# Ledger of designs, part 135: peptides against a protein of PDB entry 5ONS

Target 1, 181 residues: chain A of PDB entry 5ONS
Amino acid sequence: MFKKFDEKENVSNCIQLKTSVIKGIKNQLIEQFPGIEPWLNQIMPKKDPVKIVRCHEHIEILTVNGELLFFRQREGPFYPTLRLLHKYPFILPHQQVDKGAIKFVLSGANIMCPGLTSPGAKLYPAAVDTIVAIMAEGKQHALCVGVMKMSAEDIEKVNKGIGIENIHYLNDGLWHMKTYK

## One batch from the design tools (peptide; made by RFdiffusion4, then SolubleMPNN)

Design b2_p25_3_s2
Fold by OpenDDE base, seed 2:
Structure b2_p25_3_s2 (fold): chain B 181 residues (1-181), chain A 25 residues (1-25)
Amino acid sequence: as target 1 above (181 residues)
Amino acid sequence: DEEEEKERKEEIEEADKEGEEILEE
């Protein structure tokens, strides 16, 4: 989503959200990520304005105090930014890719099934369309946010093709967009 | 909560260090 993203070229505008809209978004976030509920007031304090940075290709980035928290495309599901995920590593279920897959993930490539079933990888139960944190073998923090394109069960059985779609990865255009005020 | 803020900052710092290591490989 952000392979060719540049803040200077791809940001269109920024709007401050109304209270009612914020409430709706918070409810959606809790629905998508139940584990975030205890932390949501810390992540999005009531006293702080919530903004949407509108980008090209119908990308919207949710920000509070300049911090990039979540993003979505075409009013689809929200994804946490890697920066938020690093701060709150427990908000997504994990999948681990092997060492050999790291360079491909960092190039924006989708995660192929063998990279999730090989020695050094760890595949955890997850349904299709689950948003997941992609972990690297031997590392403790996520390098990518992805979406399961196959269930974990099917990844193990089929073991070919795209297992997880790469949505946002370390050092992509969104990562380089550190803050926006 | 100060303790929680400290923990979150530590996670970010560790993640950044690890990220640099990954990118240098």
Scores: peptide ipSAE 0.542, ipTM 0.913, DockQ to the pose 0.069
Fold by OpenDDE base, seed 4:
Structure b2_p25_3_s2 (fold): chain B 181 residues (1-181), chain A 25 residues (1-25)
Amino acid sequence: as target 1 above (181 residues)
Amino acid sequence: DEEEEKERKEEIEEADKEGEEILEE
């Protein structure tokens, strides 16, 4: 989603959200990520305005005090930014790729099944379309946010093709954006 | 909570360090 993304070229505008819209978004975030509920008031304090940065290709980034928190495309599900996920690593279920897959993930490549079934990988139960944090063998923090394109069960059985779609990864265009005020 | 904020800050710092290591490999 952000392989060729650049703030200067791909950001269109920024709008401040109304209170009612913010409430709706918070409810959606809790539905998507139940574990975030105790932290949501810290992440999105009531006193602080919430903004949407509108980008090309129907991408929207949710921000508070310039911090990039979540993003979505075409009003689909929200994804946490890697920066938020690093701060709150428990908000997504994890999958672990082997050491050899790291360089491909960092190039924006989708995660192939063998990179999730190898001895250095760890594959946890997850249904299709689950948003997951991609961990690297021997590392403690996520390097990618992805979406399951196959269930964990099917990844193990078929072990061929795209297991997880790469949505946002370390050092991509969104990562380099850092803040937006 | 100040302790919780400290923990969150430490997580970010550790993640940044680890990220630099990953990118240098």
Scores: peptide ipSAE 0.517, ipTM 0.906, DockQ to the pose 0.069
Fold by OpenDDE base, seed 1:
Structure b2_p25_3_s2 (fold): chain B 181 residues (1-181), chain A 25 residues (1-25)
Amino acid sequence: as target 1 above (181 residues)
Amino acid sequence: DEEEEKERKEEIEEADKEGEEILEE
């Protein structure tokens, strides 16, 4: 989503959200990520305005105090930014790729099944369309936010093709967009 | 609250450090 993203070229505008809209978004976030509920007031304090940075390709980034928290495309599901995920690593279920897959993840490539089934990888139960944190063998922090394109069960059985779609990864355009006020 | 904030800051710092290391490999 952000492989060719550049803040200067791809940001259109920024709007401040009304309270009612914020409430709706918070409810959606809790629905998508139940584990975030206890932390949501810390992530999005009531006293702080919530903004949407509107970007090209129908991308919207939810921000509070300049911190990039979540993003979505075309009114789809929200994804946490890697920066938020690093701060709250438990808000997504994890999958772990082997060492050999790291370079490909960081190039923006989708994650192939063998990288999730090989020694050094760890594949946890997850349904299709589950948003996941991509961990790597020997690393402690998420390298990527992805979406399951196959269930964990099917990844193990089929063991070929795209297992997880790469949505946002370390050093992509969104990563380089550190803050926006 | 202070301890939690400290923990969150540590997570970010460690992540950034690890990220830099990974990107240099």
Scores: peptide ipSAE 0.505, ipTM 0.900, DockQ to the pose 0.068
Fold by OpenDDE base, seed 3:
Structure b2_p25_3_s2 (fold): chain B 181 residues (1-181), chain A 25 residues (1-25)
Amino acid sequence: as target 1 above (181 residues)
Amino acid sequence: DEEEEKERKEEIEEADKEGEEILEE
Protein backbone atom coordinates (compact mmCIF):
# COMPACT_ATOMS: atom_id res chain seq x y z
CA MET B 1 0.00 0.00 0.00
CA PHE B 2 2.88 2.38 0.77
CA LYS B 3 5.69 0.99 -1.37
CA LYS B 4 5.78 4.10 -3.56
CA PHE B 5 4.19 6.44 -1.04
CA ASP B 6 5.70 9.88 -0.49
CA GLU B 7 4.26 12.43 1.92
CA LYS B 8 4.99 15.38 -0.35
CA GLU B 9 3.44 13.81 -3.42
CA ASN B 10 0.68 11.59 -2.09
CA VAL B 11 -0.95 13.59 0.71
CA SER B 12 -3.94 15.58 -0.50
CA ASN B 13 -5.32 17.27 2.60
CA CYS B 14 -5.98 16.96 6.32
CA ILE B 15 -9.31 17.37 8.09
CA GLN B 16 -10.27 17.55 11.74
CA LEU B 17 -13.02 15.13 12.67
CA LYS B 18 -16.22 15.95 14.48
CA THR B 19 -16.94 14.37 17.85
CA SER B 20 -19.64 12.09 16.45
CA VAL B 21 -17.32 10.77 13.75
CA ILE B 22 -14.59 10.14 16.31
CA LYS B 23 -17.02 8.15 18.44
CA GLY B 24 -17.93 6.00 15.46
CA ILE B 25 -14.31 5.36 14.62
CA LYS B 26 -13.49 4.41 18.21
CA ASN B 27 -16.34 1.91 18.20
CA GLN B 28 -15.10 0.45 14.94
CA LEU B 29 -11.58 0.15 16.31
CA ILE B 30 -12.84 -1.70 19.38
CA GLU B 31 -14.83 -4.03 17.15
CA GLN B 32 -11.81 -4.77 14.97
CA PHE B 33 -9.32 -4.91 17.83
CA PRO B 34 -11.05 -5.79 21.11
CA GLY B 35 -7.76 -5.75 23.00
CA ILE B 36 -7.31 -2.06 22.28
CA GLU B 37 -10.31 -0.95 24.34
CA PRO B 38 -8.46 -0.39 27.65
CA TRP B 39 -5.86 1.69 25.83
CA LEU B 40 -8.02 3.72 23.50
CA ASN B 41 -8.37 6.70 25.85
CA GLN B 42 -4.60 6.82 26.09
CA ILE B 43 -4.13 6.47 22.33
CA MET B 44 -6.91 8.93 21.52
CA PRO B 45 -7.44 11.22 24.52
CA LYS B 46 -10.75 13.09 24.54
CA LYS B 47 -8.97 16.42 24.91
CA ASP B 48 -6.98 15.95 21.70
CA PRO B 49 -8.30 16.61 18.19
CA VAL B 50 -8.45 13.65 15.84
CA LYS B 51 -7.50 14.28 12.23
CA ILE B 52 -7.66 12.35 8.99
CA VAL B 53 -4.85 12.77 6.53
CA ARG B 54 -6.29 12.09 3.09
CA CYS B 55 -3.92 10.58 0.59
CA HIS B 56 -4.01 9.43 -3.01
CA GLU B 57 -5.47 6.03 -3.86
CA HIS B 58 -8.24 6.58 -1.31
CA ILE B 59 -5.90 6.15 1.66
CA GLU B 60 -6.81 7.83 4.96
CA ILE B 61 -4.52 8.08 7.98
CA LEU B 62 -5.95 8.71 11.44
CA THR B 63 -3.75 11.03 13.52
CA VAL B 64 -3.73 12.53 17.02
CA ASN B 65 -1.23 15.27 17.90
CA GLY B 66 0.62 14.49 14.71
CA GLU B 67 1.05 10.83 15.62
CA LEU B 68 0.01 8.43 12.87
CA LEU B 69 -2.21 5.81 14.49
CA PHE B 70 -4.33 3.92 11.97
CA PHE B 71 -4.93 3.90 8.25
CA ARG B 72 -7.47 2.50 5.82
CA GLN B 73 -8.07 2.33 2.10
CA ARG B 74 -11.40 2.89 0.37
CA GLU B 75 -13.13 3.00 3.75
CA GLY B 76 -12.15 -0.59 4.43
CA PRO B 77 -10.89 -1.93 7.73
CA PHE B 78 -8.48 0.10 9.82
CA TYR B 79 -4.89 -1.05 10.13
CA PRO B 80 -2.59 0.11 12.90
CA THR B 81 0.55 1.88 11.80
CA LEU B 82 3.74 0.03 12.54
CA ARG B 83 4.71 2.83 14.91
CA LEU B 84 1.52 2.39 16.94
CA LEU B 85 2.00 -1.37 16.85
CA HIS B 86 5.51 -0.93 18.24
CA LYS B 87 4.07 1.11 21.09
CA TYR B 88 1.26 -1.41 21.68
CA PRO B 89 2.57 -4.71 20.30
CA PHE B 90 -0.34 -6.71 21.70
CA ILE B 91 -3.10 -5.11 19.64
CA LEU B 92 -2.68 -7.59 16.76
CA PRO B 93 -2.19 -11.33 16.61
CA HIS B 94 1.30 -12.27 15.49
CA GLN B 95 2.82 -14.39 12.76
CA GLN B 96 6.55 -14.94 12.48
CA VAL B 97 8.49 -15.25 9.23
CA ASP B 98 11.80 -17.02 8.92
CA LYS B 99 15.04 -15.10 8.54
CA GLY B 100 15.14 -15.68 4.79
CA ALA B 101 11.78 -14.02 4.24
CA ILE B 102 12.76 -10.75 5.95
CA LYS B 103 14.43 -9.14 2.94
CA PHE B 104 11.41 -9.90 0.77
CA VAL B 105 8.99 -8.46 3.32
CA LEU B 106 11.10 -5.30 3.45
CA SER B 107 10.83 -5.02 -0.34
CA GLY B 108 7.06 -4.98 -0.06
CA ALA B 109 6.55 -8.55 -1.22
CA ASN B 110 3.67 -10.64 0.02
CA ILE B 111 4.56 -13.39 2.46
CA MET B 112 4.62 -16.76 0.77
CA CYS B 113 3.51 -19.87 2.61
CA PRO B 114 6.97 -21.46 2.87
CA GLY B 115 8.20 -18.42 4.79
CA LEU B 116 5.56 -19.18 7.42
CA THR B 117 6.02 -22.95 7.66
CA SER B 118 9.80 -23.33 7.48
CA PRO B 119 12.12 -23.69 10.46
CA GLY B 120 12.47 -20.34 12.17
CA ALA B 121 8.92 -19.31 11.32
CA LYS B 122 6.02 -19.49 13.75
CA LEU B 123 2.51 -19.83 12.43
CA TYR B 124 -0.35 -19.25 14.84
CA PRO B 125 -4.04 -20.01 14.31
CA ALA B 126 -5.73 -17.26 12.33
CA ALA B 127 -8.63 -17.01 9.91
CA VAL B 128 -8.61 -15.52 6.43
CA ASP B 129 -8.74 -11.70 6.41
CA THR B 130 -7.26 -11.41 9.92
CA ILE B 131 -4.98 -8.40 10.26
CA VAL B 132 -1.72 -9.60 11.75
CA ALA B 133 1.62 -8.33 12.96
CA ILE B 134 4.48 -9.89 11.04
CA MET B 135 7.38 -10.69 13.30
CA ALA B 136 10.93 -11.44 12.25
CA GLU B 137 12.72 -14.52 13.49
CA GLY B 138 14.66 -13.59 16.60
CA LYS B 139 13.08 -10.15 16.98
CA GLN B 140 10.48 -8.86 19.43
CA HIS B 141 8.87 -6.10 17.35
CA ALA B 142 6.90 -6.25 14.12
CA LEU B 143 8.45 -5.43 10.76
CA CYS B 144 5.17 -5.52 8.85
CA VAL B 145 1.40 -5.31 9.11
CA GLY B 146 -0.35 -7.86 6.93
CA VAL B 147 -3.61 -9.60 6.16
CA MET B 148 -4.10 -13.36 6.13
CA LYS B 149 -4.93 -14.46 2.58
CA MET B 150 -5.19 -18.06 3.71
CA SER B 151 -6.08 -19.46 7.08
CA ALA B 152 -3.18 -20.71 9.15
CA GLU B 153 -4.54 -24.20 8.60
CA ASP B 154 -4.54 -23.82 4.83
CA ILE B 155 -1.07 -22.29 4.84
CA GLU B 156 0.19 -25.42 6.56
CA LYS B 157 -1.72 -27.81 4.28
CA VAL B 158 -1.24 -26.13 0.92
CA ASN B 159 2.10 -24.50 1.69
CA LYS B 160 2.13 -22.75 -1.66
CA GLY B 161 1.18 -19.26 -2.81
CA ILE B 162 0.51 -16.08 -0.90
CA GLY B 163 -0.15 -16.71 2.77
CA ILE B 164 -0.20 -13.11 3.97
CA GLU B 165 -0.62 -9.90 2.01
CA ASN B 166 1.95 -7.24 2.83
CA ILE B 167 0.12 -4.01 3.68
CA HIS B 168 2.63 -1.85 5.56
CA TYR B 169 6.26 -2.62 6.34
CA LEU B 170 9.31 -1.19 8.04
CA ASN B 171 10.96 1.57 6.02
CA ASP B 172 8.10 2.02 3.54
CA GLY B 173 6.60 5.40 2.68
CA LEU B 174 4.27 5.46 5.67
CA TRP B 175 7.12 4.61 8.04
CA HIS B 176 9.12 7.56 6.73
CA MET B 177 6.21 9.93 7.25
CA LYS B 178 6.77 9.68 11.06
CA THR B 179 4.42 12.54 12.03
CA TYR B 180 1.92 14.87 10.42
CA LYS B 181 0.57 18.08 12.01
CA ASP A 1 0.25 7.57 34.55
CA GLU A 2 3.97 8.23 34.63
CA GLU A 3 4.92 4.57 34.82
CA GLU A 4 2.79 3.69 31.81
CA GLU A 5 4.22 6.55 29.80
CA LYS A 6 7.72 5.42 30.67
CA GLU A 7 6.90 1.89 29.59
CA ARG A 8 5.52 3.05 26.25
CA LYS A 9 8.58 5.21 25.65
CA GLU A 10 10.89 2.31 26.39
CA GLU A 11 8.92 0.08 24.04
CA ILE A 12 9.33 2.56 21.19
CA GLU A 13 13.04 2.89 21.84
CA GLU A 14 13.49 -0.87 21.80
CA ALA A 15 11.47 -1.17 18.61
CA ASP A 16 13.57 1.49 16.91
CA LYS A 17 16.77 -0.32 17.87
CA GLU A 18 15.47 -3.61 16.53
CA GLY A 19 14.30 -1.89 13.38
CA GLU A 20 17.78 -0.65 12.67
CA GLU A 21 19.14 -4.13 13.28
CA ILE A 22 16.61 -5.69 10.91
CA LEU A 23 17.33 -3.17 8.18
CA GLU A 24 21.06 -3.80 8.46
CA GLU A 25 20.75 -7.59 8.08
Scores: peptide ipSAE 0.529, ipTM 0.909, DockQ to the pose 0.090

Design b2_p25_3_s3
Fold by OpenDDE base, seed 2:
Structure b2_p25_3_s3 (fold): chain B 181 residues (1-181), chain A 25 residues (1-25)
Amino acid sequence: as target 1 above (181 residues)
Amino acid sequence: EEEEEKKREEEKEEADKEAEKILAE
């Protein structure tokens, strides 16, 4: 999503959200990520304005106090930014790729099934379309935010093709967009 | 709440350091 993203070229505008819209978004976030509920007031304090940075290709980035928290495309599901995920690593279920897959993940490549079933990888139960944190062998923090394109069960059985779609990764355009005020 | 926020910021800082290391590999 952000492989060719540049803040200077791809940001269109920034809008401050109305209270009603914020409430709707918070409810959606809790629905998508039940584990975030206890933290949502800390992540999005009531006293702080919530903004959406509108980008090209219908990308929207939710921000509070300049911090990039979540993003979505075409009013689809929200994804946490890696920066938020690093702060709250428990808000997504994890999958772990082997060491050899790291360079591919960081190039924006989708995660292939063998990278999730090989020695050094760890595959955890997850359904199709689950948003996941991509961990790596020997690393402590997420490298990528992805979406399961196959269930964990099917990844193990089929062990071929795209297991997880790479949505946002370290050193992509969103990562380089450190803050926006 | 302030203590927990501090803990979360420390976690983020550690992640940033690791990211820098990874990207330098």
Scores: peptide ipSAE 0.706, ipTM 0.953, DockQ to the pose 0.069
Fold by OpenDDE base, seed 3:
Structure b2_p25_3_s3 (fold): chain B 181 residues (1-181), chain A 25 residues (1-25)
Amino acid sequence: as target 1 above (181 residues)
Amino acid sequence: EEEEEKKREEEKEEADKEAEKILAE
């Protein structure tokens, strides 16, 4: 999603959200990520304005105090940014790739099934279309946010093709934005 | 408020360091 993304070229505008819209977004975030509910007031304090940064290709980024929290495309599901996920790693279920897959993930490549079934990988139960944090052996922080293209069960059985779609990864265009006020 | 801001900055710095470590492989 952000492989060719640049803040100067791809950001269109920024809008401040009304209280009613913020309430709706908070409810959606709790529905998508139930574990976030106790932390939501810390992530999105009531006293702080919530903004949407509108980008090209129908991308929207939710921000509070300049911090990039979540993003979506075409009013689809929200994804946490890697920066938020590093602070709150429990927001998403995890999958772990092998060491050999790291360089490919960091190039924006989709995650192939063998990278999830090999020694050093850890594959946890997950359904198709589940948003997941991609971890690697010996790393504390997630290197990617992805979407399951196959169930964990099918990844193990088929062990061929794209297991997880790469949506957002370290050192992509979104990562380089850091903050936006 | 100042302590919370400091904590956020420290967490951001730690995340950036981890990214650099990952990218260096």
Scores: peptide ipSAE 0.198, ipTM 0.635, DockQ to the pose 0.128
Fold by OpenDDE base, seed 1:
Structure b2_p25_3_s3 (fold): chain B 181 residues (1-181), chain A 25 residues (1-25)
Amino acid sequence: as target 1 above (181 residues)
Amino acid sequence: EEEEEKKREEEKEEADKEAEKILAE
């Protein structure tokens, strides 16, 4: 999603959200990420304005105090930014790739099944379309936010093709957009 | 415009350094 993203070229505008809209978004976030509920007031304090940065390709980025928290495309599901995920690693279920897959993940490549089934990888139960944090062997922090394109069961069974779609990865265009006020 | 561009480049450089640090951990 952000492989060719540039703040100067791809940001259209920024809008401040009304209280009613914020409430709706918070409810949606809790529905998508139940574990976030106790932390949501810390992440999105009531006193702080919530903004949406509107980008090309129907991308919207949710921000508070200049911090990029979540993003979505075409009013689809919200994804946490890696920056938020690093602060709250439990927001997403995890999958772990082996060391050999790291360079490909960081190039924006989709995660292939062998990178999730090989020694050093850890594959956890997850359904298709589940948003996941991509961890790596020997690394403390998530390298990518992805979406399961196959179930964990099918990844193990078939062990061929794209297991997880790479949506947002470390040092992509969104990562380079550190803050927006 | 030039100052804004410089600021964006500095922010990118900082982000690159942050990524390197994260990758090293």
Scores: peptide ipSAE 0.604, ipTM 0.902, DockQ to the pose 0.837
Fold by OpenDDE base, seed 4:
Structure b2_p25_3_s3 (fold): chain B 181 residues (1-181), chain A 25 residues (1-25)
Amino acid sequence: as target 1 above (181 residues)
Amino acid sequence: EEEEEKKREEEKEEADKEAEKILAE
């Protein structure tokens, strides 16, 4: 989603959200990520304006005090940014790739099944379309936010093709954006 | 709590350091 993303070229505008809209978004976030509920007041304090940065390709980034929190495309599901996920690593279920897969993940490549079933990888139960944090062997923090394209069960059985779609990764255009005020 | 926020910020800082290290590999 952000492989060729540049803030100067791909950001269109920024809008401040109304209180009612913010409430709706918070409810949606709790629905998507039940574990985030106790933290939403800390992540999105009531006193702080919530903004949406509108980008090309129908991408929207939710921000508070310049911090990039969540993003979505075409009013689809919200994804946490890696920066938020690093702060709150428990908001997504995890999958772990082996060491050999790291360089490919960081190039924006989708995660192939063998990278999730090989020694050093850890595959946890997850259904198709689940948003997941991509961890790596020997690393403590997420490298990528992805979406399961196969269930964990099917990844183990089939063990070929795209297991997880790479949505947002370290050193992509969103990572480099850092803040937006 | 301010203490929990501090803990979350510290975790983010460690993540940033690790990310820089990973990207330098």
Scores: peptide ipSAE 0.713, ipTM 0.954, DockQ to the pose 0.069

Design b2_p25_3_s4
Fold by OpenDDE base, seed 2:
Structure b2_p25_3_s4 (fold): chain B 181 residues (1-181), chain A 25 residues (1-25)
Amino acid sequence: as target 1 above (181 residues)
Amino acid sequence: SKEEEEKRKKEKEEADKEAEEILAE
């Protein structure tokens, strides 16, 4: 989503959200990520305005106090930014790729099944379309936010093709967009 | 809480350090 993204070129505008819209978004976030509920007031304090950075290709980035928190495309599901995920690593279920897959993940490549079933990888139960944090062998923090394109069961069984779609990764355009006021 | 916020901040700082290391490889 952000492989060729540049803040200067791809940001269109920024709007401050109305209270009613914020409430709706918070509810959606809780529905998507039930574990975030206890933290949502800390992540999005009521006293702080919530903004949407509107980007090209119908990308929207939810921000509070300049911090990039979540993003979505075409009013689809919200994804946490890696920067938020690094603060709250537990808000997504994890999958772990082997060390050999790291370079591919960081190039924006989708995660292939063998990278999730090989020695050094750890595959955890997850259904199709689950948003997941991509961990790596020997690393402590997430490298990528992805979406399960196969269930964990099918990844193990079929072990071929795209297991997880790479949505957002370290060093992509969103990562380089550190803050936005 | 302030304590928890500090924990989250520290976690992010450690993640940033690791990210820099990873990207330098």
Scores: peptide ipSAE 0.682, ipTM 0.952, DockQ to the pose 0.069
Fold by OpenDDE base, seed 4:
Structure b2_p25_3_s4 (fold): chain B 181 residues (1-181), chain A 25 residues (1-25)
Amino acid sequence: as target 1 above (181 residues)
Amino acid sequence: SKEEEEKRKKEKEEADKEAEEILAE
């Protein structure tokens, strides 16, 4: 989603959200990520304005105090940014890729099934379309946010093709935005 | 060109040295 993303070229505008809209978004976030509920007031304090950065290709980035928190495309599900995910690693279920897959994921490649079934990888139960944090063998911080294109069961059975779609990865265009006010 | 710019700068320098060893944790 952000492989060729550049803040100067791909950001269109920024809007401040109404209180009612913010409440709706918070409810959506809790529905998507139940574990976030106790932390949501810390992540999105009531006193702080919430903004949406509108980007090309129907991408919207939710920000508070300049911090990039979540993003979505075409009003689909919200994804946490890696920066937020690093602070709250439990927001997403995890999958782990093997050591050899790391450089490809960080180049924006989708995660192939063998990278999830090989030694050094860890594949946990997950349904198709589940948003997941991609962990690296032997590392602590997520390197990617992805979406299951196959169930974990099918990844193990078929073990060929795209298992997880790469949505956001370290050092992509979104990562390099850092902050936006 | 030039071999896809040296394979996109050697896969972006091994993906920026595997993102600084995943941010030098």
Scores: peptide ipSAE 0.593, ipTM 0.887, DockQ to the pose 0.170
Fold by OpenDDE base, seed 5:
Structure b2_p25_3_s4 (fold): chain B 181 residues (1-181), chain A 25 residues (1-25)
Amino acid sequence: as target 1 above (181 residues)
Amino acid sequence: SKEEEEKRKKEKEEADKEAEEILAE
């Protein structure tokens, strides 16, 4: 989603949200990520304005005090930014790739099944379309936010093709947008 | 502008450094 993304070229505008819209978004976030509920007031304090950065390709980024928190495309599900995920790693279920897959993940490549079934990888139960944090062997922090294109069961059985789609990765165009006010 | 280009360059360098620090852990 952000492989060729540039703030100057791909941001259209920024709008401040009304209170009613913010409440709706908070409810949606709790529905998608139940574990975030106790932390939501810390992440999105009531006194702080919430903004949406509108980008090309129907991408929207949710921000508070200039911090990029979540993003979505075409009013689909919200994804946490890596910056938020690093602070709250429990927001997403995890999958772990082997060391050899790291360079490919960081180039924006989709995660192939062998990188999830090899020694050093850890594959956890997950259904198709589940948003996941991509961890790596020997690394503490998530390298990528992805979406399961196959179930964990099918990844193990078939063991070929794209297992997880790479949506947002460390040092991509979204990562370079450290803040936006 | 040249000033905007310089700001973008600095922001990229900072983000690159942050990524390297994360990868080192």
Scores: peptide ipSAE 0.550, ipTM 0.888, DockQ to the pose 0.912
Fold by OpenDDE base, seed 1:
Structure b2_p25_3_s4 (fold): chain B 181 residues (1-181), chain A 25 residues (1-25)
Amino acid sequence: as target 1 above (181 residues)
Amino acid sequence: SKEEEEKRKKEKEEADKEAEEILAE
């Protein structure tokens, strides 16, 4: 999503959300990520305005106090940014790729099944379309936010093709954006 | 709450450090 993204070129505008819209978004976030509910008041304090940075290709980024929190495309599901995920690593279920897959993840490549089934990888139960944090062998923090394109069960059985779609990864355009006020 | 916020901040700082290390490899 952000492989060719550049803040200077791809940000259109920024709008401040109304209270009612914020409420709706918070409810959606809780629905998508039940584990985030206890933390939403810390992540999105009531006293702080919530903004949406509108970008090209129908990308929207939720921000509070300049911190990039969540993003979506074409009014689809919200994804947490890696920076938010690094603060709250438990808001997504995890998958772990082996060491050899790291370079591919960081190039924006989708995660192939062998990278999730080989020694050093850890594959946890997850259904198709589950948004997941991609961890890596020997690393402590997420490298990528992805979406399961196959169930964990099918990844193990088929063990070929795209297991997880790479949505947002370390060193992509969103990562480099850092903040927006 | 302050303690938890500091914990989250520290975790992010550690993540940033690791990210720099990873990207330098």
Scores: peptide ipSAE 0.686, ipTM 0.954, DockQ to the pose 0.069

Design b2_p25_4_s1 (from b2_p25_4, 7 letters changed)
Fold by OpenDDE base, seed 5:
Structure b2_p25_4_s1 (fold): chain B 181 residues (1-181), chain A 25 residues (1-25)
Amino acid sequence: as target 1 above (181 residues)
Amino acid sequence: DMEFFNEPATEEDYKQMAENNKKFL
């Protein structure tokens, strides 16, 4: 989603949200990420304005005090940014790739099944279309936000093809954006 | 900006990951 993203070229505008819209978004976030509810007032304090950065390709980024929190495309599900996920690792279920997969994930490549079933990888139960945090063998922080293209069960059984779609990764265009006020 | 990524994960980190996953199953 952000492999060729550049803030100067791909940001269209930024709007400040009304209180009613913010309440609606918070409810959507709680529905999608139930575990975030106790933390939501810390992540999105009531006193702080909430903004949407509108980008090309129908991408919207939710921001508070310039911090990029969540994004979505075409009014689909919300994804946490890696920067938020690093602060709150529990927002997403995790999957772990082996060391060999790291360089490919960091190039924006989709995650192939063998990288999830090999020694050093850890594959946890997850349904197709689940948004997941991609961890790496021997690393503390998530390197990617992805979407399961196969169930964990099918990844193990078939063990070929795209297991997880790469949506957002370390050092992509969204990562480089850092802040927006 | 990415130097933090090179920090080794501990056994506790992996346990926490497993516990976090249980919240979503």
Scores: peptide ipSAE 0.031, ipTM 0.579, DockQ to the pose 0.895
Fold by OpenDDE base, seed 3:
Structure b2_p25_4_s1 (fold): chain B 181 residues (1-181), chain A 25 residues (1-25)
Amino acid sequence: as target 1 above (181 residues)
Amino acid sequence: DMEFFNEPATEEDYKQMAENNKKFL
């Protein structure tokens, strides 16, 4: 989603959200990520304005105090940014790729099934379309936010093709955006 | 940024994960 993204070229505008819209978004975030509820007032303090940065290709980034928190495309589900996920690693279920997959993930490549079933990988139960944090063997911070294109069960059985779609990865255009005020 | 990527998670991070993981699955 952000492989060719640049703030200077791909941001269209930024709007401050009304209280009612913020409430709706918070409810959606709790629905998508139930474990976030106790932390939501810390992530999105009531006293702080919430903004949406509108980008090309129908991408929206949710921000508070310049911090990039979540993003979505075409009003689909929200994804946490890697920067938020590093602060709150429990927001997403995890999948772990082996060391060999790291360089490909960091180039924006989708995660192939063998990278999730090999020694050094750890595959946890997850349904198709689940948003997941991609962890790496020997690392403690996520290197990617992805979407399951197959269930964990099917990844193990078929062990061929795209297991997880790469949505946002370390050092992509969103990562380099850092802040937006 | 890559240096940060190599830093270990804190004990507090693990506690938060353990507490909340059951709510995400």
Scores: peptide ipSAE 0.032, ipTM 0.667, DockQ to the pose 0.424
Fold by OpenDDE base, seed 4:
Structure b2_p25_4_s1 (fold): chain B 181 residues (1-181), chain A 25 residues (1-25)
Amino acid sequence: as target 1 above (181 residues)
Amino acid sequence: DMEFFNEPATEEDYKQMAENNKKFL
């Protein structure tokens, strides 16, 4: 989603959200990520305005105090930014790729099934379309936010093709967009 | 930006990851 993203070229505008819209977004975030509920007041304090950065390709980035928190495309589900996920790693279920997959993930490549079933990988139960944090063998921090294109069960059984779609990864255009005020 | 990413994971990190995953089972 952000492989060719540049803040100067791909940001269209920024709008401040009304209270009612913020409430709706918060409810959606809790529905998508139940574990975030106790932290939501810290992540999105009531006193702080919530903004949406409108980008090309129907991308919207939710921000508070310039911090990039979540993003979505075409009014689909919200994804946490890696920067938020690093602060709250429990927001998403985790999957772990092997060392060999790291360089490909960091180039924006989708995660192939063998990279999730190899000895250095760890595959945890997850349904298709689940948003997941991609961890790497030997690393502490998520390197990617992805979407399960197959269930974990099917990844293990089929063990070929795209297991997880790469949505946002370290050093992509969104990552380099550190803040937006 | 990659400096933190290159920090090796510890056994406790993997335990925490496992505990986090239990929340989604």
Scores: peptide ipSAE 0.033, ipTM 0.573, DockQ to the pose 0.847
Fold by OpenDDE base, seed 1:
Structure b2_p25_4_s1 (fold): chain B 181 residues (1-181), chain A 25 residues (1-25)
Amino acid sequence: as target 1 above (181 residues)
Amino acid sequence: DMEFFNEPATEEDYKQMAENNKKFL
């Protein structure tokens, strides 16, 4: 989603959200990420304005105090940014790729099944379309936010093709944006 | 900027990852 994203070229505008809209978004976030509920007031304090940075390709980034928290495309589901995920790693279920897959993930490539089934990888139960945090063998921090394109069961059985779609990864355009005030 | 990523994971990190995943099962 952000492989060729540049803040200077791809941001259209920024709007401050009304309280009613914020409430709706918070409810959606809790629905998508139940574990976030106890932390949501810390992540999105009531006293702080919530903004949406509107970008090209129908991308919207939810921000508070300049921090990029979540993003979505075409009014679809919200994804946490890696920066938020690093603070709250429990927001998403994890999958772990082997060391060999790291360079491909960091190039924006989709994650192939062998990178999830090989020694050093860890594959956890997950359904198709589940948003997941991609961890790597020997690393502490998530490399990527992805979406399961196959179930974990099918990844293990088929062990061929794209297992997880790469949505947002370290050093992509969103990562480099860092903040927006 | 990427230096933090190169820090090796500890056994505690892996335990935490496992614990995190239990919440989604």
Scores: peptide ipSAE 0.035, ipTM 0.633, DockQ to the pose 0.813

